# Ledger of designs, part 315: peptides against a protein of PDB entry 6RGO

Target 1, 392 residues: chain A of PDB entry 6RGO
Amino acid sequence: MALKLLGFNQDATCFSVISSNKGVTIYNCDPFGKCFELEKSTSNDEELDFLVEMLFSTSLIAVVDKTIGASKRKKLKIVNTKRKATICELTFPHEIMDVIMNRKIICVVLKSDQIFVYDISCMKLLRTIDVRGEKLKSTSKFRNSEAVGDIGVRVSLSTDNNSILCYSSYSKSDKENAPLNDIVVFDALKCIQINVLPAVHQSNIVCIACSPDGMLMATASEKGTIIRVFKTIDTENDEPILVNEFRRGSRPSRISEMKFNHDNTLLACVGESDTIHIFALPVTTTEADANEDDTLQQSSHSLSSSINGLQYISKGLANRFGKIIVSKIPTQSQQRHVAYIKIPENAKYRIGFPKDTTNTIHICGEDGNYLVYSIPRNEVGPCTLVKSNTFD

## One batch from the design tools (peptide; made by RFdiffusion4, then SolubleMPNN)

Design b2_p26_6_s1 (from b2_p26_6, 8 letters changed)
Fold by OpenDDE base, seed 2:
Structure b2_p26_6_s1 (fold): chain B 392 residues (1-392), chain A 26 residues (1-26)
Amino acid sequence: as target 1 above (392 residues)
Amino acid sequence: EKPVINATEEQLKELQELLKEAEKLE
């Protein structure tokens, strides 16, 4: 059977899949099993495509039928899974490209490069963000971007109630083909732009992850070789704060998904490569509790193990980013632990971090595997498989 | 064009009940 993964919910307690024969199925992670099924309404041999966004472990889902030929690509359905009933339906002027939600906000991304921000409690439109309209004010020519592939506005929303929305925007360049390489940070509740991170990559941004608390954001371009982590809200001298720069690999490879864990200590990435990468983030100690003098002599075991692929470019950060002030990350945080998971070649995987276990990662594949891995804390190495299940 | 919302008052109440369930999972 052809499976298509829709991904994990916010706390990785559930994941959603499209089965060619059944339609949308939602699985519970623990105990493992089917918790919801949306039957295929049509007997047509058309390849099923859906967007499904689930609100944590609740019976609330947002669904878009993206199946080719379906007149429903402009329709968002809010569904109660316990009742198997549509609560409300929204019709948009353009095809829906993405849907993201938390307890307060639902964001709908359109093919028109518009983001519609709603108060989920009453489905009231709070803001329409027109990313193209912002570009036109800077660059006079609408190029019909019909021909330039899967490059659209990317979004990520904090899972907390602060509702920090990060989205890709067009750079202010006089070039007719300005890349989507700026990031806007937006308070979705207050409808205020908080920050703008200009030219965070040289090419279009294809993946964004906001931290659960909205304090950090990770970005990757079409090259997928470098991941950058920024503070979302904080600035230094009105300039963006780059917290981390990670090298995923030496070869270009698309990153499809990135996620932070719930305590902002880990960033995972997955995509077209045979490897899920997990990066350690330095714990931002707030300066306040640095008074306890606990002289733990952490022995400098120089594990110079020649894992050729992951060059941490510690030294080169300062000179190449002209204006990005790298905050003085204390030199002691140089022990960037990295973990990895090997996955089958050509299998699409999705990732999720459970809330209760910050050193555990959930992954699922279009190969029908649901896997739970333990992440090593104090070493560089492979993750350990803890649990496996299969689904169809 | 403005997006069209099709919801009854009863459906909006059901939505608010589900959101209250989500707030209790925090």
Scores: peptide ipSAE 0.499, ipTM 0.916, DockQ to the pose 0.811
Fold by OpenDDE base, seed 1:
Structure b2_p26_6_s1 (fold): chain B 392 residues (1-392), chain A 26 residues (1-26)
Amino acid sequence: as target 1 above (392 residues)
Amino acid sequence: EKPVINATEEQLKELQELLKEAEKLE
């Protein structure tokens, strides 16, 4: 059967899939099993397309049926899965491209490059962000909508109650074809723009991940070779702070999803390649307990040779990207370990980090595999398979 | 155009009950 992955929920306790025969199915991760099914509305052999966003392990889901006709693609349904009932329906002026939520906020991204921000508790519209309208204030010419293929506004929302929204925006270049290579950081509760990160890539941003606490953001362009991690709120001399730059690979490959773990120590990425990559983030020691002079003798085990390929902090980027202060990553040679998982080259996978086990990753594939891996802590190497289940 | 919401007060109350379930998972 053809499966299409929708993804994990915020805490990786559940994942959702489209089955061609059944419609939308939600699986629980532990104990593993089917917990909800939304039957397809049509008997036709039409390719099913849905957006489904689940609020943690609750019976609350947001659903968009994208299968049939321009009208359904504009409707968001909030559904109680226990009752199998629609709680409310929202109709938008344009096709819904993405839906993201936490306990406080629901964001709806339209094909018009608009983001609608709602207070989920009352479904009140807090703000409409017009990403094109922001560009028009800086550049006199509309980008004609025709050339916007699979390149639209990307969003990510913190899973915490602070509700930090990161979205891609058009650069202020006088070029008619300005790329979606700026990032805006937005407080979705207060409806305030916190930060703007200009030109974080040379080409359009296609993937964004916000950390659970909203303090970090990862970005990837359509090239998918370099991943950049920034602070979201903090600035140095009013300029964005680049915390990390990771190389996924030398060959261009689209990144479809990135996730931080719950303690901001790991960043995972998945896409069109045969490999899920897991990058170690430097632990930001909060300055408070710096007083204990624990002279931990760094046993200088000379793993010198093979790490040369991944840590190209190109000294030259500081001059070509504007005043992005690369915070001097302390030249303390904490060898950033990189873990990996091999996956089938033609199978789309989704990733999630469970809350309670920061060194565990959940993955699911369009091949019908749900897999739990342990992440190595102290070495560069493969993840260890801990649990496997199959679904249809 | 403004988005149209279709929800009753009872439906919004049901939504608030589900959100209280989500707050207990913190």
Scores: peptide ipSAE 0.507, ipTM 0.923, DockQ to the pose 0.820
Fold by OpenDDE base, seed 3:
Structure b2_p26_6_s1 (fold): chain B 392 residues (1-392), chain A 26 residues (1-26)
Amino acid sequence: as target 1 above (392 residues)
Amino acid sequence: EKPVINATEEQLKELQELLKEAEKLE
C-alpha cells in the first residue's frame, strides 16, 4: 500500500498519514493506535494528496484535499475529529501549499507566495503577507513560480502563544531570478515584522524550523549540506544573530524537515538521505555568579518573559542594510551531529520531539514504521531504538 | 481576490470550545 507521510503534531503525540486505500489516518503515539480516519471522497485511482495540520492532541484539525483534479486544492476545512464534522470552510484565490497553526494563529501559504494570517479564535484575517509584492517593489522582474517545481515560500511557526512566524522571502538583488534566501521573522499576533535576515544561504531556502518558544530558527538551502541556527530577535549587546552552523554532510541532499526539541538543546533534520542527524545546541547557561551555598533552584527563567517587556524598538531598520550575517562563522567551526538514526534510503521519514522527554525522538516512515529512539547525550553515536510499531 | 469564509455563528462557537480544550493542555 502506498503511504504518504503528513507528519507529527506540535508535541509529537500524534502523526498523520495518507493511505491510498483509506484516505487520511491519524495515529496516536502512546498508546499506539488509530485515533481518527478521514475517508477518501473519490472512487478514482488518483494519487491522494492532503495537507493535515493538527492542533496538539486536540480534536481540531485543518485539512486541505490536494488530490489532482480535485477542485478542493483552494479549500481549507477546519474539522472536529470527535464529531467527524467540518466546522468551518475557507476558500482561497490560489492553491494552498502549506498550513501551520498553534493555539492562537493559523497561517495559510498559497502558490501565489502569499501568507494569510488568521486569529484562529474567530477566523479573522489579521494580515496578508505578499512575499512577491514585496519583491515587486524591490526587483523589476519575477520568475513565474511554475517553472521552479518545489521552490516556494517556506514557513515555520512557534508552538507557544507568542506565535513567532519565520518565512522565506526573496532577496532584494537586482538579479533576474533572485533566490528565496532571506528570512523574515514576524510576530503573527501583533502583525509586526520583528527582523529580516538577508542572504542566510546562497541558494533558495527549502526548510525552516522555529523553536517552540520562537527564540531560535534553523534554515537549510537546496544544497542541504549546512544548517544555520539564528536568534529570531537581535539582542541589545550586538551578539551574533547566527549562533550555530552545522554540517549535515559533504554531499548535497534535500532536507525535508527540521525540528527543535522542547528545551532548544537539540535540532534534528531528515530528508532524502539514509540518515536522520541530531545536533546539540549549546545550552546558554547564564553564568549566575557562583556565590556558594544554597538551593539550586534551576530557575529556568524562560526568555519568553523578556519578549513582553521589549518595546519593539525599530532596530529592524538597522538589519535592512545588508549586514553580511553569514561571513562571521569560519568554515572550520562547523559542528557535526551528536547522534544519528539510519533509515532506508528510499523511505521518506518525518520527525517529532515529545514534550516530556527531551532526549527522545519520534520518527515515522512511508515504510509503515513508527519508531521511538533514545538520543545519546554523553557520546557521539547511533540513537537506541526504544519502541517500534507498524501502521498501514 | 479575498478569501471566502463559510462559517455560521454556531460553527464559530464550536471552534472556540475546541480552542478552550487546547488551552487546558498548556
Scores: peptide ipSAE 0.496, ipTM 0.916, DockQ to the pose 0.839
Fold by OpenDDE base, seed 5:
Structure b2_p26_6_s1 (fold): chain B 392 residues (1-392), chain A 26 residues (1-26)
Amino acid sequence: as target 1 above (392 residues)
Amino acid sequence: EKPVINATEEQLKELQELLKEAEKLE
């Protein structure tokens, strides 16, 4: 049977899949089991396509049926899974490309490069973000939607109540083919732009992850060789703060998903490669806890010596156009993974970090495997398989 | 065009009850 993965919820307590025979299924991670099923409404042998966004482990989900015709692809349904009932339906002017939510905000990304931001408590529209802006509306004839593949606006939302929204934006180059290589950081509650990170990659951004607290963001381009981590809010001399630059690999490979763990100490990435990569982030010791015991200093020195080579090259060279070019960290100073998971070739996987176990990662595959791995923190190596389950 | 919202007051109350379940999971 063909499975299509939709992903984990915000805290990796549940994951959603599309089964060709059943429709949308939601699984609980622990105890492992099916918790919800949305049956296929049509007997047609059409390839099922859905968007499903979960609100943690609650019975609230947002669903878009992308299978059946242009009309349903414009409809967001808010569903109570306990009642198997639609609570409300929103109809958009364009096809829905993505849906993300937390306890306060739901964001809907359209094929028109618009982001609709809602207060989830009353489904009130707070903001419409037009990522193309007014200037690009005049010159952008609809890119013939056939030739411009999966390159659209990417979004990530903090899972906390601060509701920090990170999205990819078109560079302000007057070129008709401006890449989606800028990032905007947006306070979704206040509806204020907090920051703009210009030209964070040379090519289109295809993956974004926001940290749970919204203080960090990770970006990957269509090349998927380098992952960059930035501070979202803070700036040094009006320049974006590059915290880390990670090397996933030397070969181009698309990254489909990235996730931070709940304490911002790990970043995982998955995509078209046979390997999930896990990177360690430097623990920002807040100056406050610097007063207690001297004794743990010896073991941290070996990892810190590799990090001290990250001179904060805060000096973005302003190009001739006043745009900050994020300086590439020298290839020798690029951090590699600290841990990895080998996955089957040609199986798509999704990743999630559970809240309570910062050294654990949940993964699920279109091969029907749900796997729990322990992450080694003190050594570079493979993750250890702790639990496995199968689903259909 | 603005998005059209189809929800009754009862449906919005049900939504608010589910959101209160989410706040208890914090």
Scores: peptide ipSAE 0.489, ipTM 0.918, DockQ to the pose 0.809

Design b2_p26_6_s2 (from b2_p26_6, 7 letters changed)
Fold by OpenDDE base, seed 5:
Structure b2_p26_6_s2 (fold): chain B 392 residues (1-392), chain A 26 residues (1-26)
Amino acid sequence: as target 1 above (392 residues)
Amino acid sequence: SEPVLNVTEEDLKELQELLEEAEKLE
């Protein structure tokens, strides 16, 4: 049967899938098992397509039926899975492209490049973000969305209550074909723009991850060869702080998902390649705790010596247009993965990090595999398979 | 056109109960 992966929840305790025969199914990770099913409303042999966003392990989900006609594709349903009942319905002017939530905020991304930010507690609209801006509204050429492939506004939201929203934006170039290569950082609760990271890639951004605490973001372009990690809030001399630049590979390959672990020590990426890559982030030792545990310094020094070659080249050369060019870290100083998982080339996978085990990663595939891997801490190598389950 | 919300006061209470469950999982 054709499975389509929807993804993990915020803490990787559950994942959701579309089964062609059953509709939406949610699985619990530990103990492994089916916890919810939303049956398809129609007997038609139509290819099922849904958006499902979970709120942790709660009975609250947001659902968009993308299968049947333009009307349903504009409807967000908030569903109680325990009751199998719709609590509320939001109808949007345009097709819903993405939905992301935490305990405080729902963000809804439309095909119109609009982001609607809601207070989840009362379903009140807090902000409408128009990513195209007012100037591009006058050029009434809707890019025929057929010719612009899967290039749309990408979003990521912190899983904490700070509700830091990172989204891709069009570069301020007056060119009709401006790439989605800027990042905006937005406080979704206060409805304030915190930061703007201009031209973080040369091409369109296709993947964004926010850290759980909202302090870091990872970005990848359509090339998927380089992943950049930035601070979200901090700026040096009004310039974005590039924390890391990782090399996934030499060959172009689309990255579909990235995730930070809960302590911001690891970044994982998955996509069209046969390999999930896991990168180590520099542990920001807060200066305060550096005094007592002299014994752990020896193992950190070997990893830190490779990191010390990352001079924070905070000095982005302003291009001739006054835009900050994020200096490319030389290809020799680009960090590689510290760990990897081999996956089937023809299977789409999703990734999640559990809260309690920062050295564990959950993965699930459209091949019907749910897999738990242990991540090596002190060596560069393959992850070790700890648990495996199958689903249909 | 603005988004249209369809919800009752009873449905909003149920939503709040589910959000309180989410806060207890932290």
Scores: peptide ipSAE 0.523, ipTM 0.935, DockQ to the pose 0.842
Fold by OpenDDE base, seed 1:
Structure b2_p26_6_s2 (fold): chain B 392 residues (1-392), chain A 26 residues (1-26)
Amino acid sequence: as target 1 above (392 residues)
Amino acid sequence: SEPVLNVTEEDLKELQELLEEAEKLE
């Protein structure tokens, strides 16, 4: 059967899929099994497309029927899966492109480059963010949204109650064709802009991940070769802080999803390549408990594995990003531990990190595989398969 | 044009009950 993956929930306890025969199916990860099904409303051989966002392990889901020709592409439904009932409906002026939620906020992204921010507790509109309206003050020409393919506003929301919203915005260039290469950091609860990260890539941003706590963000462009990690809120001399730069690969490949684990120690990346990459993040030791004494000279056995590619980062960044303060990553050659998972070529996979096991990753594929991997901590290498299940 | 919300007070109460279930998972 043709499967289409929708993704994991916030804690990777469930994942959602579209089956051409059934409609939307939600699976529980442990114990593994089907927990919900939304039947297709039409008998037509139309390719089903949906957005489904689940609120953790609850019976609360947000659903958009994106099927071609459906008048429903402008309608968000909030559904109780236990009752199989619609609680409320929101009808938007334009097609819904994305929906994200946490316990406090639901954000709806439209094809018009508008973001609608709601208080989920009462479905009150808190803010309309017009990503184009900020640009229209400089350039009167509406980009015909038809010719610019799969390039739209990207969003990510912290899973915590702080509700840090990160979104792509148009750069302040006098060029009619300004890229979506700025990032705005927004407090969705207070409805205030916290930070703006200008020109974080040379091309449009196609993937954003916010950390669960909202303190970090990862970004990738259309090239998908470089991933950048920034602080969201913290600035140094009013300039954005670049924490990490990772190379996914030498060949261009679209990144479809990135996720932080729950303790901000790992960043996973998946896309059109045959490989899921997992990058180690430096543990931000909060400066508090640096008591003096234990100079344990543990002999760093220099595994001199010739990853010559990472040394070139230092000199080139300072000249091109004149304003991005690269916090001095301590020149300790802490070999950035990188783990990987090999996946079938052209199989779309989604990723999730469970809350309780920070060195475990959940993945699911359009090939009908749900897989649990253990991530190696102290070495660069493949992840170990721990559990596998199949779905249809 | 503004988005059109269709919800009842009873539906909002059900929504709040589901959000309280989500808060217990923190």
Scores: peptide ipSAE 0.539, ipTM 0.940, DockQ to the pose 0.810
Fold by OpenDDE base, seed 3:
Structure b2_p26_6_s2 (fold): chain B 392 residues (1-392), chain A 26 residues (1-26)
Amino acid sequence: as target 1 above (392 residues)
Amino acid sequence: SEPVLNVTEEDLKELQELLEEAEKLE
């Protein structure tokens, strides 16, 4: 059967899949099993396409039927899975491209490059963000979506109540073909733009991840060779906004998903390659708790020496030419993965980090495998398989 | 054109109960 992965929920307790024969199925991770099924409404051999976003382990889901011919591509349904009932329906002027939520807000991305931000508690529209801005309203050139398949506005939302929204934006170049290589950081609750990170890559941004606390953001371009991690907020101390630069590989390969773990110590990435990569983030020890655990100092010293080299280069360039956010980090200082998982070639995988186990990663594949891996702490190497289940 | 919301007051109450379940998981 052809499976299509929708992904994990925020805490990786559940994942969603499309089965060609069954429609949408949600699986619980532990104990492993089906917790919800949305039956296919039509007996047609049409390729099923859905967006499903689940709110943690709750019975609240957002659903969009994107199936060709379904005429539902503009409709967002909020569904109670326990009751199998639609709570509310939103109809948009354009096709829905993405949906993301937390406990406070729901964001809806349209094919028009608009982001609609709602207060989830009352379904009130808080803001419409027009990523194209007013100048492009006159050019009715919707990117003819046929030829340039998958380049649109990308979004990520913090899972916490601060509700930090990161989205890709067009560079200020008056060129009709401006790249989506700027990032905007937005407080979705206050409806305030916090920051703008111009030209974070040379090409279009195709993947964004926000940390659970909204303090960090990871970005990857269509090349997928370099992952950059930024602070979302400008700190008063002239600290570089660019915190990390990771090298996934030497060959171009699209990254489809990135996730931080719950304590911001790990960043995982997955995509078209045969390898899930896991990177270690520097723990920003706030000076306060320096007293007790002397034993972890040995591993931190080797990482800190490489980071100090990054800080020195960024401070010198920032002063002379304005906010050069992307200093050319020397290719030698690009950090590699600390851990990896080999996956079948051409199988799409999704990733999730469970809340309670910071060194565990959940993965699921279009091959019908749900796998739990342990991440090594003290060595660079493969992750260890802890648990496996199959689904259909 | 603005998005059209179809919801009742009873549906909004059910939505709030589900959000309260989500807050207890923190």
Scores: peptide ipSAE 0.531, ipTM 0.938, DockQ to the pose 0.813
Fold by OpenDDE base, seed 2:
Structure b2_p26_6_s2 (fold): chain B 392 residues (1-392), chain A 26 residues (1-26)
Amino acid sequence: as target 1 above (392 residues)
Amino acid sequence: SEPVLNVTEEDLKELQELLEEAEKLE
């Protein structure tokens, strides 16, 4: 049967799949098993397509029927999985492209490059963000660039209650085909723009990941060769802070998903390549003010492996023409993966990080495999398979 | 055109109960 992966929930306790014969199925990761099914409402041989966003391990899901010919592509349903009942329905003016949520906010991305931000508790519209309208104000010329294919506004939301929304925006270039290569950081609760990261890639951004706490953001372009990690809120001299630049590979390959682990120590990426890459992030030791007293001599020999102090020379060359060029980290300073997982060629995989085990990654494939891997801490190498299950 | 919400007061109460379940999982 053709499976299509919808992905993991925020804590990787569940994952969602589309089965051509069954409709939407949700699996629990531990204990492994089917926990919910949304039956196919139509007997038609049409290829099923859905968006499903699950709120953690709860019975709350957001569902969009994206099936071709379906009059439902503009409808968001909030469903109680325990009751198998629709709680509410939102109908939008345009086709829904993406849906993301946390405990406070639901964001709906439309084909019109609009983002609708709702308070989930009352389904009140807090903000409409018009990414095209912002472009029009900046460029004075709207070409109806029909976004050729999969190029559209990308979004990511923090899984915490701070509700930091990161989205791709059009650059202020006078070019008729300005790329979606700017990032806006938005406080979805306060409805304020916090930061703007201009021209973070040379081409359209196709993948964004926000950290669970909203403090970090990872970006990848259509090339998928370089991943950049930025601070979301913090700025240095009104310039964006580039924390990391990772090299996924030398060959172009689309990245479909990126995820941070729950402590912001790891970033994983998956896509069209035969390899899931896992990168180590620098642990921001919050200098907890060490109040003087407690003498406990735990000699944790931190093996200071020689992370040569690459002074990230945050020399943003403020070129005289107001273009903040994100300083290219020297190619020599590009970090590689610390760990990897080999996956079957042409199999689409999704990734998730569980809360309780920061060195464990959950993956699932359109091949019907659910796999749990252990990530090596002190060595660069392959992840170790810990558990495997199959699903249909 | 603006988005159209279809929801009852009873459905909003059920939504709030599910969100309270989600907050207890933190």
Scores: peptide ipSAE 0.537, ipTM 0.939, DockQ to the pose 0.845

